# Designs tried in a protein design run: peptides against a protein of PDB entry 7BDX. Part 1

Every score and structure here is a prediction.

Target 1, 212 residues: chain A of PDB entry 7BDX
Amino acid sequence: EMGAAACTLLWGVSSSEEVVKAILGGDKALKFFSITGQTMESFVKSLDGDVQELDSDESQFVFALAGIVTNVAAIACGREFLVNSSRVLLDTILQLLGDLKPGQCTKLKVLMLMSLYNVSINLKGLKYISESPGFIPLLWWLLSDPDAEVCLHVLRLVQSVVLEPEVFSKSASEFRSSLPLQRILAMSKSRNPRLQTAAQELLEDLRTLEHN
Unless a header shows other numbers, all headers, positions and changes below count from the first letter of the chain.
Peptide ipSAE is a variant of ipSAE made for these designs: the mean of its two directions, with the distance scale d0 fixed at 1.0 Angstrom where the peptide's residues are scored. Compare it only between designs on the same protein; published cut-offs may not carry over.
A fold fails the geometry check if it doesn't show the stated peptide or something in it is severely misdrawn.

## One batch from the design tools (peptide; made by RFdiffusion4, then SolubleMPNN)

Design b1_p8_4_s4
Fold by OpenDDE base, seed 4:
Structure b1_p8_4_s4 (fold): chain B 212 residues (1-212), chain C 212 residues (1-212), chain A 8 residues (1-8)
Amino acid sequence: as target 1 above (212 residues)
Amino acid sequence: as target 1 above (212 residues)
Amino acid sequence: SLLEKLEK
């Protein structure tokens, strides 16, 4: 309980750029983010066969950890830190997103996808995650989620790839051959306005690329 | 390990006034400080008969918690919060300082005494802690500690009492009758310059009060 | 455009 409370407070204050700088300026950042990845991995591995108690201390703890990573990645120096010094954490997040089934741990998936999206704002970060083995299949796996919020954040990450020519060109053939077009088209008709907009924008971006 | 790391980071960033305000402005502050007191109490209770592993995760966790309380109490709004909304935590700190033996858990005692000193900057806080049952005997018990840093912070807290006429007048008879004068005089001759200065200043303040 | 996200 105390650990979850402390992490939740740290998550809340990490929304400040100055707090992120303070976290990173300390001698404990590397250790913290290393243990973060391990803790998240241990949690996900423990879920196999068990009903996720969404309100458990353990769940709240992991949510806060994922939230902290997201807030760190939202800041330029935080993105640089993650890409340069905590690549194992990024690898862990990608792995965990693959280990989770559609509909499983929705809130955690959202937080992890938000962190990856923030990392993708940095060209180095986008290159790193997009060059990860199985990245494109992972995106489509995640896009099969029944949750609109998960799908929204997947679409945003896909858009980040599409909007970067250097990255997209490397994966364009695989991307085009595996694109779940019907799924994205269905999302463009969603009643969820954010999902609808994200799907429409992505479809427009893809159409623009096909004519070039 | 992860809990201790998170608390340590939170401790570090809580040195900022803006972070303290952010912590207190959240809906989780009351719960956090309630659990903090309970956690610290549980730790101290677990020490009876066991060798304190100073470098254990549990110890580091409790040190970080005490550090957070200290940093909160260093800020005006934090003092107000503790005195108005978290009195149980203050009571717990006083109790724990009484439960610890001289030479036991030096680092924790220092942090807790620093928190009480910061609270004592506020007249409401000083009144509250000084009116606690057994407060004066507690100060002298703590002043018997062989550690110079513990003694330093005790002397600073004693000085806070002496420098507030409204508070001192209520306890002046007990204070004068129980004052470990020889101990304070010995400290005024310490090789530790901070301890030496604090003892000298307190002796001067006491002499000034005896002539009035 | 890419928009940064902050969580609370």
Scores: peptide ipSAE 0.037, ipTM 0.852, DockQ to the pose 0.107
Fold by OpenDDE base, seed 2:
Structure b1_p8_4_s4 (fold): chain B 212 residues (1-212), chain C 212 residues (1-212), chain A 8 residues (1-8)
Amino acid sequence: as target 1 above (212 residues)
Amino acid sequence: as target 1 above (212 residues)
Amino acid sequence: SLLEKLEK
């Protein structure tokens, strides 16, 4: 319980750019983010396939860790740190997103997807994650989730790839051949206004790319 | 290990006044400091009388907690919070300092004494801790420690009492009758320059009070 | 870029 409380406070204060700089300027950042990846991996591996996200201290602790990574990735120097010095953590997040089933650990998925989206703002980060083995199949696996918030953040990450010509050109053939068009069209008719808008915008961006 | 790493980072960033304000402005501060007291108490109770401070994850975690309390007490709004809303934590720190033997958990003692000293800067805080049952005997118990750094922070806390007439007048009779004068005189001849100076200054302040 | 949407 105390660990979850401390990590939750650290998550809250990491919303400040100055706090992120202080975390990264210390000599403990490398070890902290290495252990973060291992802890998140251990948590996901401990989940039985049918067990819902327990409102436990362990779950809250892992959510706070994912939240800290997201807040670090929201800052320019934080993205640089993750892309240059914490690639193992990015690999772990990609792996864990693949290991989770549709409907499993919804809140954790959202936080991890938010972190990857923030990393994708950096061209070096976007290149790194998009060139990861199985990245395109992973996006479609995640987009099969019944949760609208998971799907929203997947669509945002897909849009990051589509809007960067240097990245999209490398994966365009695989993307076009595997695109779950019917699923995205269904999302464009969602009752969730954020999901509806994100799906519509992505469809417009994809249509523009087909004509150029 | 992850809990200790997270709490250590929280300790580091809590050196900022803005971070302390952010911690206290949230709805989680009360629960956090309540669990802090319980965790510190559990740690001290788990120590066998002769077991030295282990360089373990648990020890590092408790040090970070004590460090956070110290940093909170270093800020005006933090002192107000501790004195108004977290008195149980102050009671716990006083109790734990009494439960530890000379030479036991030296680093933790120093951090806890630093937190009490910071609280003593506030008159309401000084009144609260000095009116605690057994406070004067506790000071002399702590001053019997062989560690110069422990003794230094005890002398600083004693000086906080002596320099406040409203507080000292209430305990002056007990203080005069139980004062370990020979121990303080020995410290004024210490090879540790900080301890030497603190003992000399306290002796000068005590002499001034005897003539008024 | 159009993608400078930060998550906090």
Scores: peptide ipSAE 0.035, ipTM 0.851, DockQ to the pose 0.170
Fold by OpenDDE base, seed 3:
Structure b1_p8_4_s4 (fold): chain B 212 residues (1-212), chain C 212 residues (1-212), chain A 8 residues (1-8)
Amino acid sequence: as target 1 above (212 residues)
Amino acid sequence: as target 1 above (212 residues)
Amino acid sequence: SLLEKLEK
């Protein structure tokens, strides 16, 4: 309980760029993010057996950790830190996103996807994530989720790939051959306006790439 | 382990006044400080049986919590918050200081005493602490500690009482009758310069009060 | 546009 409370406060204050800089400027950052990945992984592994109540202290703890990662990734120096010094954490996030079933741990998925999106703002981060084994299949796996917020953040991450020629060119063949176009088209007609817009924009971007 | 790491980071960033304000401005502060007291109490209660390694994750966690309280108490709005909304935590700190034996948990004692000193900067805080049952005996109990840092912070807290006429007048009789003068005199000759100075200043303040 | 997002 205390851990969850502390992490929740840390998450809240990590919305400040100066706080992120202070975290990273200390000698404890590396250890913190190392343990973060392990903790998140342990949580996800525990889900396969027991119906964990979503509001448990453990869940709140993991949500706060994922939120902290997102806030760190929202800052330039934070992205650099994650991409240089905490690659294992990024690998863990990617792995966990693959291990979770559709509809499972929706909130955690959203947080993890948001963190990856923030990392993807950096070309170096985008390259690292996109070159992860099974990245493209992972995107489509995640896009099969029934949750609109999950799908939205997948589409945003896909857009980050599509809008970067250097990254897209490397995966273009696999991307084109496996693209769940019908799913994206369906999302472009979603009642969720954010999902609808994201799907429409992605479709436009894809059309532009086919003609160029 | 993760809890200790998170709390350590939170402690570090809580050195900022703006971070303290952010913590207190949120809806989680009350819960956090409520659980803090309980956690610290549980830790101290666990010491009577097992030789806990001072460097355990549990110890680090409690140290970080105590550090956070100290940092909060260092800010005017933090003092107000503690004195108005977290009195139970203050009561717990006082209780724990009484429960610990001389030489036991020195670092924690120092942190707790520092937090109480910071609270005592506020007249309202000083009144609250000094009116706690057994406060004066507690001061002398703590002053019997072999650790110079513990004794230093006790002397500083005593000075806060002595320098406030409204508070000192209420306890003056008990204070004068129970004052471990020989102990304070011995401290004024300490090789520890901070302890020496604090003891000398307190002796001067006490002499001034006897002549007025 | 690529937009950063902070969580609270």
Scores: peptide ipSAE 0.038, ipTM 0.853, DockQ to the pose 0.106
Fold by OpenDDE base, seed 5:
Structure b1_p8_4_s4 (fold): chain B 212 residues (1-212), chain C 212 residues (1-212), chain A 8 residues (1-8)
Amino acid sequence: as target 1 above (212 residues)
Amino acid sequence: as target 1 above (212 residues)
Amino acid sequence: SLLEKLEK
């Protein structure tokens, strides 16, 4: 209970750039983010047996951790820190996104996807995550989720790849051959306006790349 | 482990006034400080049986909690919050300081005493803690500690009472009759310069009050 | 342009 409460407060205050800088400027940051990855991994591994109540202290704790990572990644120095000093955490997030089934732990998936999206704002971050083993298949695995918010953040991450020629060129063949076009087209007709727009924009970007 | 790490980071960033304001402006503050008191109490109650290693995760967690309270109390709005909305926490801190024996949990005592000192900066805070049952005996109990840092912060808290006529007048008779003068005089000759100075200043303040 | 997102 107390740990979850402390993490929740830390998450809330980490929305400040100055707080992110303070977290990273201390001697505890490396250890904190290392244990964060382990904690998130342990939580996901524990899901196979017991229907963990979404509102449990443990769940809230992990949500807060994912939120902290997202807020750190929202700041330039935070992205630099994650890509330089916490690569294992990024690898863990990618792995956990692959381990979770469609419809499972939706809120956590969204938070983790948001963190990866923020990391993708930097070329170095985008290169790192996009060069991860199984990255493209992972995107399609996640895009098979029935949840519109999960799919939205997947599409945003896909767009980050498509908008960076240096990154897209490296995986263009795999991307084109595996693209779940019918799924994306279906999303472009979604009743969810955010998802609809994201899918439409991505399709436009892809058309532009086919004509070049 | 993760809870202690999160609390430690929260403690570190709470040195900022803006972070304290952010903590207090959220909807989680009341619950956090309520659980804080319970956690600290549970920890102190657990000490009777096992020599809890001072460097344990549990100990570090409680230290961080006490540190957060101290940092909150260092800010005007934080003191106001504690005295208005977290009186039970203040009561808990006072009780725990009484439950701990001289030489026991020195670091925690210091942190808790620092928090009470910060609260005492406000007249409302000083009134609240000084009107607590057994407050004067508690001060002398704490002053019997062999640790110079504990004694220093006790003397500082005593000075806060002495410097406020409205508060001192209410307990002046009890204070004068129970004053461990020989102990304070001994501290005024301490090899610890901070303790020496604090004891000397208090003795000077007391002399001034006797002549008025 | 890529837009940063803060969680709360």
Scores: peptide ipSAE 0.038, ipTM 0.853, DockQ to the pose 0.107; fails the geometry check

## One batch from the design tools (peptide; made by RFdiffusion4, then SolubleMPNN)

Design b1_p10_1_s3
Fold by OpenDDE base, seed 2:
Structure b1_p10_1_s3 (fold): chain B 212 residues (1-212), chain C 212 residues (1-212), chain A 10 residues (1-10)
Amino acid sequence: as target 1 above (212 residues)
Amino acid sequence: as target 1 above (212 residues)
Amino acid sequence: LEPLTTQPPP
């Protein structure tokens, strides 16, 4: 209980850039983000079989950790810190997103995807993520999720790759050969307006790249 | 480990007034401070016999909680919140300070005394604390501590009472009859310069009140 | 690209 409450308050205040700078300006940041990755990994590995009550103290604690990572990655110095000093955490997030089944831990997937998207705003972060082993297959695995919010954040991460020529050129062959076009076209007709728009915009960007 | 790390980061950022306002502006503050008191109480009750390693995750967690309370009480809106909405926490801090033996949990005592001192800056807070059952005996119990930092913060809290005529007049008879004058005189000769100064200033303020 | 921020649920 108390750990989840404290971490939830830290999550809430981490939306401030000044709070992110204060977290990173201390000597405790490196240790905190190292243990964060291990804690998230331990939680996902414990999910085998039991419907963990989505509102358990453990779940709320891990959601708060993922929320903190997201909000740190929303700030330029936070992206720099994660990409330079917390690469193991980024590797852990990519691994956990691969280990989770469609429909499993939807809220956590959303937060982790938001964190990776924020990291992808930094060119060095986008390079690091996109050069990770199995990144393109991982995107399509995540896009198989029945949850519209998961799929929305996958599409945004795909768009980050497509909009960066230096990154897209390295993966263009694999990307074009494996693109789940019918899935993206189905999303462009979704009743979820945010998912519909994101799928339409991605399809337009892809069409632009086929003509170049 | 992770709970203590998160709470320690929350403690570090709570030194900002804006962070305190953000903590208190949310719907989670009341629950957080309620559980804080219970957690601190549970920790102090667990201290029976074993030298809890001062650097245990549990100790660091409780230190961070006490540090957060202190930093919240350093801000005007934080004092107002504690005095209006978290009186049970103030009662718990007073109780725990009474339950701890001289030399026991020195760091925690210092943080709790700092929080009470900060609350005493608000006249409503000082009234609430000073009207608590056994407050004057508690001050003298705490002043029996061999630790100079504990004694320093006790003297500051005593000074807060002495400098407020409306509060001092209510307790003046009990205060004068129980005053450990020889102990305060010994502190005015301490090798600790901060303790020496605080004891001298309190003795001067007391002499001024005897002539009025 | 605009960064995403998140808050704890109410």
Scores: peptide ipSAE 0.443, ipTM 0.880, DockQ to the pose 0.405
Fold by OpenDDE base, seed 5:
Structure b1_p10_1_s3 (fold): chain B 212 residues (1-212), chain C 212 residues (1-212), chain A 10 residues (1-10)
Amino acid sequence: as target 1 above (212 residues)
Amino acid sequence: as target 1 above (212 residues)
Amino acid sequence: LEPLTTQPPP
């Protein structure tokens, strides 16, 4: 209980840029982000047994950790820290997103995808994530999720790759050959306006890249 | 481990007034401070058995909690919150300071005394603390501690009472009859300059009150 | 690209 309450308060205040700078300016940041990945990994590994209730203290603690990572990655110095000094955490988030089944831990997936999207705003972060083994198959695995918010954040991460010619050129062959085009076209007709817009924009950018 | 790391980061950022306002502006603050006292109480009750090493994750967690309470009490809205909405926490801190022996948990005593001193800057807080059952005996119990930093923060809390005529008048008879004058006089000759100054200032203010 | 921020649920 007390750990989840403290971590939830830290999540709430981490939406401030000055708080992110204060977290990263301390000597404790490296240790915190090192054990964050391990804590998230231990939680995801525990789910294959008893369905831990979404409202458990442990679930709330892991949500707060993923929320803190997202809010740190929202700031330029936070992206630089994660990409330079916490790569193991990024590798852990990519692995955990692969280990989770469609419909499993939707809220945690959304937070982890939001953190990766924020990291992808840094070109060095985008290169690191997109060059990770199995990155393209992972995107399509996640895009098979029935949850519209999971799919929205996958499409945003795909968009970050498509908008960077230096990154897209390295994966363009695999991307074109494995693209779940029918799934993206179905999302462009979604009743969810955010998902509809993200799918339409991605389809427009992909059409522009076929002509070049 | 992870709970102590998260709480230690929250302690570090709570030195900012804007972070204290953000903590208190959330709906989570009441729950956090309610369970903080219980966590500190459970820790102090565990010490009568195995000497928990000062560097344990549990000790570090409780230090961070006491540090957060101190930093919240350093801000006007934080004092107002503690005195209006977290009185059980103040009662718990007073109780735990009484339960600890001289030389036991010195660092925790210092943080708890600093929090009570900060609360005593609010006249409503000073009234609440000084009207607590056994407050005057508790001050003298704490002033028997061999640690100079414990004694310094006790003298500062005594000074907050002495400087407020409305508060001091209620306890003046008990205060004058039980005052450990020889102990305070010994502290006014300390090699610790901070303890020496605090003891001298208190002795000067007490002499001024004997003439009125 | 605009960064995303998150808040704890109420």
Scores: peptide ipSAE 0.442, ipTM 0.881, DockQ to the pose 0.405
Fold by OpenDDE base, seed 4:
Structure b1_p10_1_s3 (fold): chain B 212 residues (1-212), chain C 212 residues (1-212), chain A 10 residues (1-10)
Amino acid sequence: as target 1 above (212 residues)
Amino acid sequence: as target 1 above (212 residues)
Amino acid sequence: LEPLTTQPPP
């Protein structure tokens, strides 16, 4: 209870850039983000295939941790910190996203995907994430999720890759050969307007790259 | 571990007025401060008279909680919140300060005393604290502590009472009859300059009140 | 790209 409450408050205030700077300006940031990865990993490993009590203190605690990582990554100095000093956490997030089945832990997946997207705003972050083993297969695994918000944040992360010619060129052949085009086309017809728009934009970006 | 780390970061950022406003602007503040009191009480009740592993995650967690309360009380809206909506927490802090022996949990006592001092900056807060049963005996019990920082923060809280004629007049007879004058005089000769100054100032304020 | 910020649920 108390840990989840404190972590939830820290998540809420981490939306401020000044709070992110304060978190990172202290000597405790490294330890905090190291333990964050371990805690998230422990939680995901404890998920037997059954009933996620989404309302458990443990679940709320892990959501707050993932939310903090997202909000830190929303800030330039936070992205720099994660990519320089917390690569193990990024690797953990990538691994956990692979370990979770389609439809499993949707809220946690969304927050983790948002954190990776935010990290991808920096070229160094995008390079690090996209050079991770199995990154492209992971994107397609995640895009098979029935949840529209999971799919939306996958599409945004894919778009972040596609918009960087230097990064995209390294993976372009694998990307083109494995692209779940029918899935993206189905999303471009979604009743979710955010998912629909993101899928349409990605299809336009991909068409532009095919003609260049 | 993780709870203590998150709470410690929240403590660090709570030094900002904007962070205090953000904490209190959410719907979670009431629950957080309620659980804070319970957690602090549980910790103090678990202290058998022996070796405080001051370095335990539990101790660090409780220090961070008390630090957050202090930093919230440092801000005008935080004092208002505590006095209006978290009186149970103030009562808990007063109780725990009474339950702790001289020389026991000095860091926690300091933080709790600082929180009460900050609450006492508001006349409403000072009235509430000073009208608590056994408040004056509690001040003298705490002033018997061998620790100079504990004694310093007791003297500051006593000074806050003495500087408010409306509050002081209600307790003036009890205060004068039970005043540990020899202890305060000994503190005015302390090698700790902060304790020395605080004891001298309080003695001057008390002399001024005797002549008026 | 615009960064995404999150808030805890109400």
Scores: peptide ipSAE 0.444, ipTM 0.881, DockQ to the pose 0.406
Fold by OpenDDE base, seed 3:
Structure b1_p10_1_s3 (fold): chain B 212 residues (1-212), chain C 212 residues (1-212), chain A 10 residues (1-10)
Amino acid sequence: as target 1 above (212 residues)
Amino acid sequence: as target 1 above (212 residues)
Amino acid sequence: LEPLTTQPPP
């Protein structure tokens, strides 16, 4: 309980750039992000295939941790810190996204995907994430999720790869050979307007890349 | 571990007035401060008369909680919030200060005394604390502590009472009859310059009140 | 690309 309440307050205030700078300017940031990864991993391992109560203090604690990581990654110095000093946390987030089944821990998946998307705004972060073993298969695994918000954030992460020629060129062969085109086309017809727009934009970007 | 790390970060950033306002502007503050009191009480009850490891994750967690309360109470809107909406926490802090023996949990005592001192800066806070049952006996119990920082913060809290005529007049009879004058005189000769100054100032204020 | 910020649920 107390940990969840404290993390929730820290999550709320971490939306400020000045608070993110204050978190990172202290000697405690490294320890915090190290334990964050371990805590998130322990939580995901405890799921044993069962749907945990979404409103449990443990779930709320892990959501707050993922929210803090996302908000730190929203700031340029936060992205730099994560890629330079907390790579194990990024590796953990990628692993956990692979370990979760479609429909499992949807809220946590969304927050983790938002954190990876924020990290991907910097070329250094995008390179690090995209060079992770099995990254492209992981994107397609995540795109099989029935949840529209999960799929939206996968499409945004895919778009970050596609829009960066240096990154896309390294994976273009695997990307083209494994692209779930029919799934993305179905998303471009979604009733969710954010998902529809993201799928349409990605399809337009992909068409542009085939003509270049 | 994770809770202690999160609370430590929240403690660090809570030194900012803007962060205190952000904490209080959310709907989560009430829950946080309620659980804070319960957590501090559980910790103090677990001491069983033994000296807990000062460097335990649990101790650090409780220190961070007390530090957050202190930093919130350092801001005018934070004092107002605590006195209006978190009186149970103030009552808990007063109770825990009574339950702890001289020399027990010195760091926690200092932080709790600093929080009460900060609350006492506002007349409403000072009235609330000073009207607590056994408040004057509690001050003298705390002033028996061998630690100079504990005694310093007790003297500061006593000074807050003495400097406020409306509050002092209500307790002046009990105060004068129970005043550990010899102890305060000994503190005015302390090698600790902060304790020495605080004891001297209080003795000067008390002399002024006897001539009025 | 604009970064995403998150808030605790109400």
Scores: peptide ipSAE 0.443, ipTM 0.881, DockQ to the pose 0.404

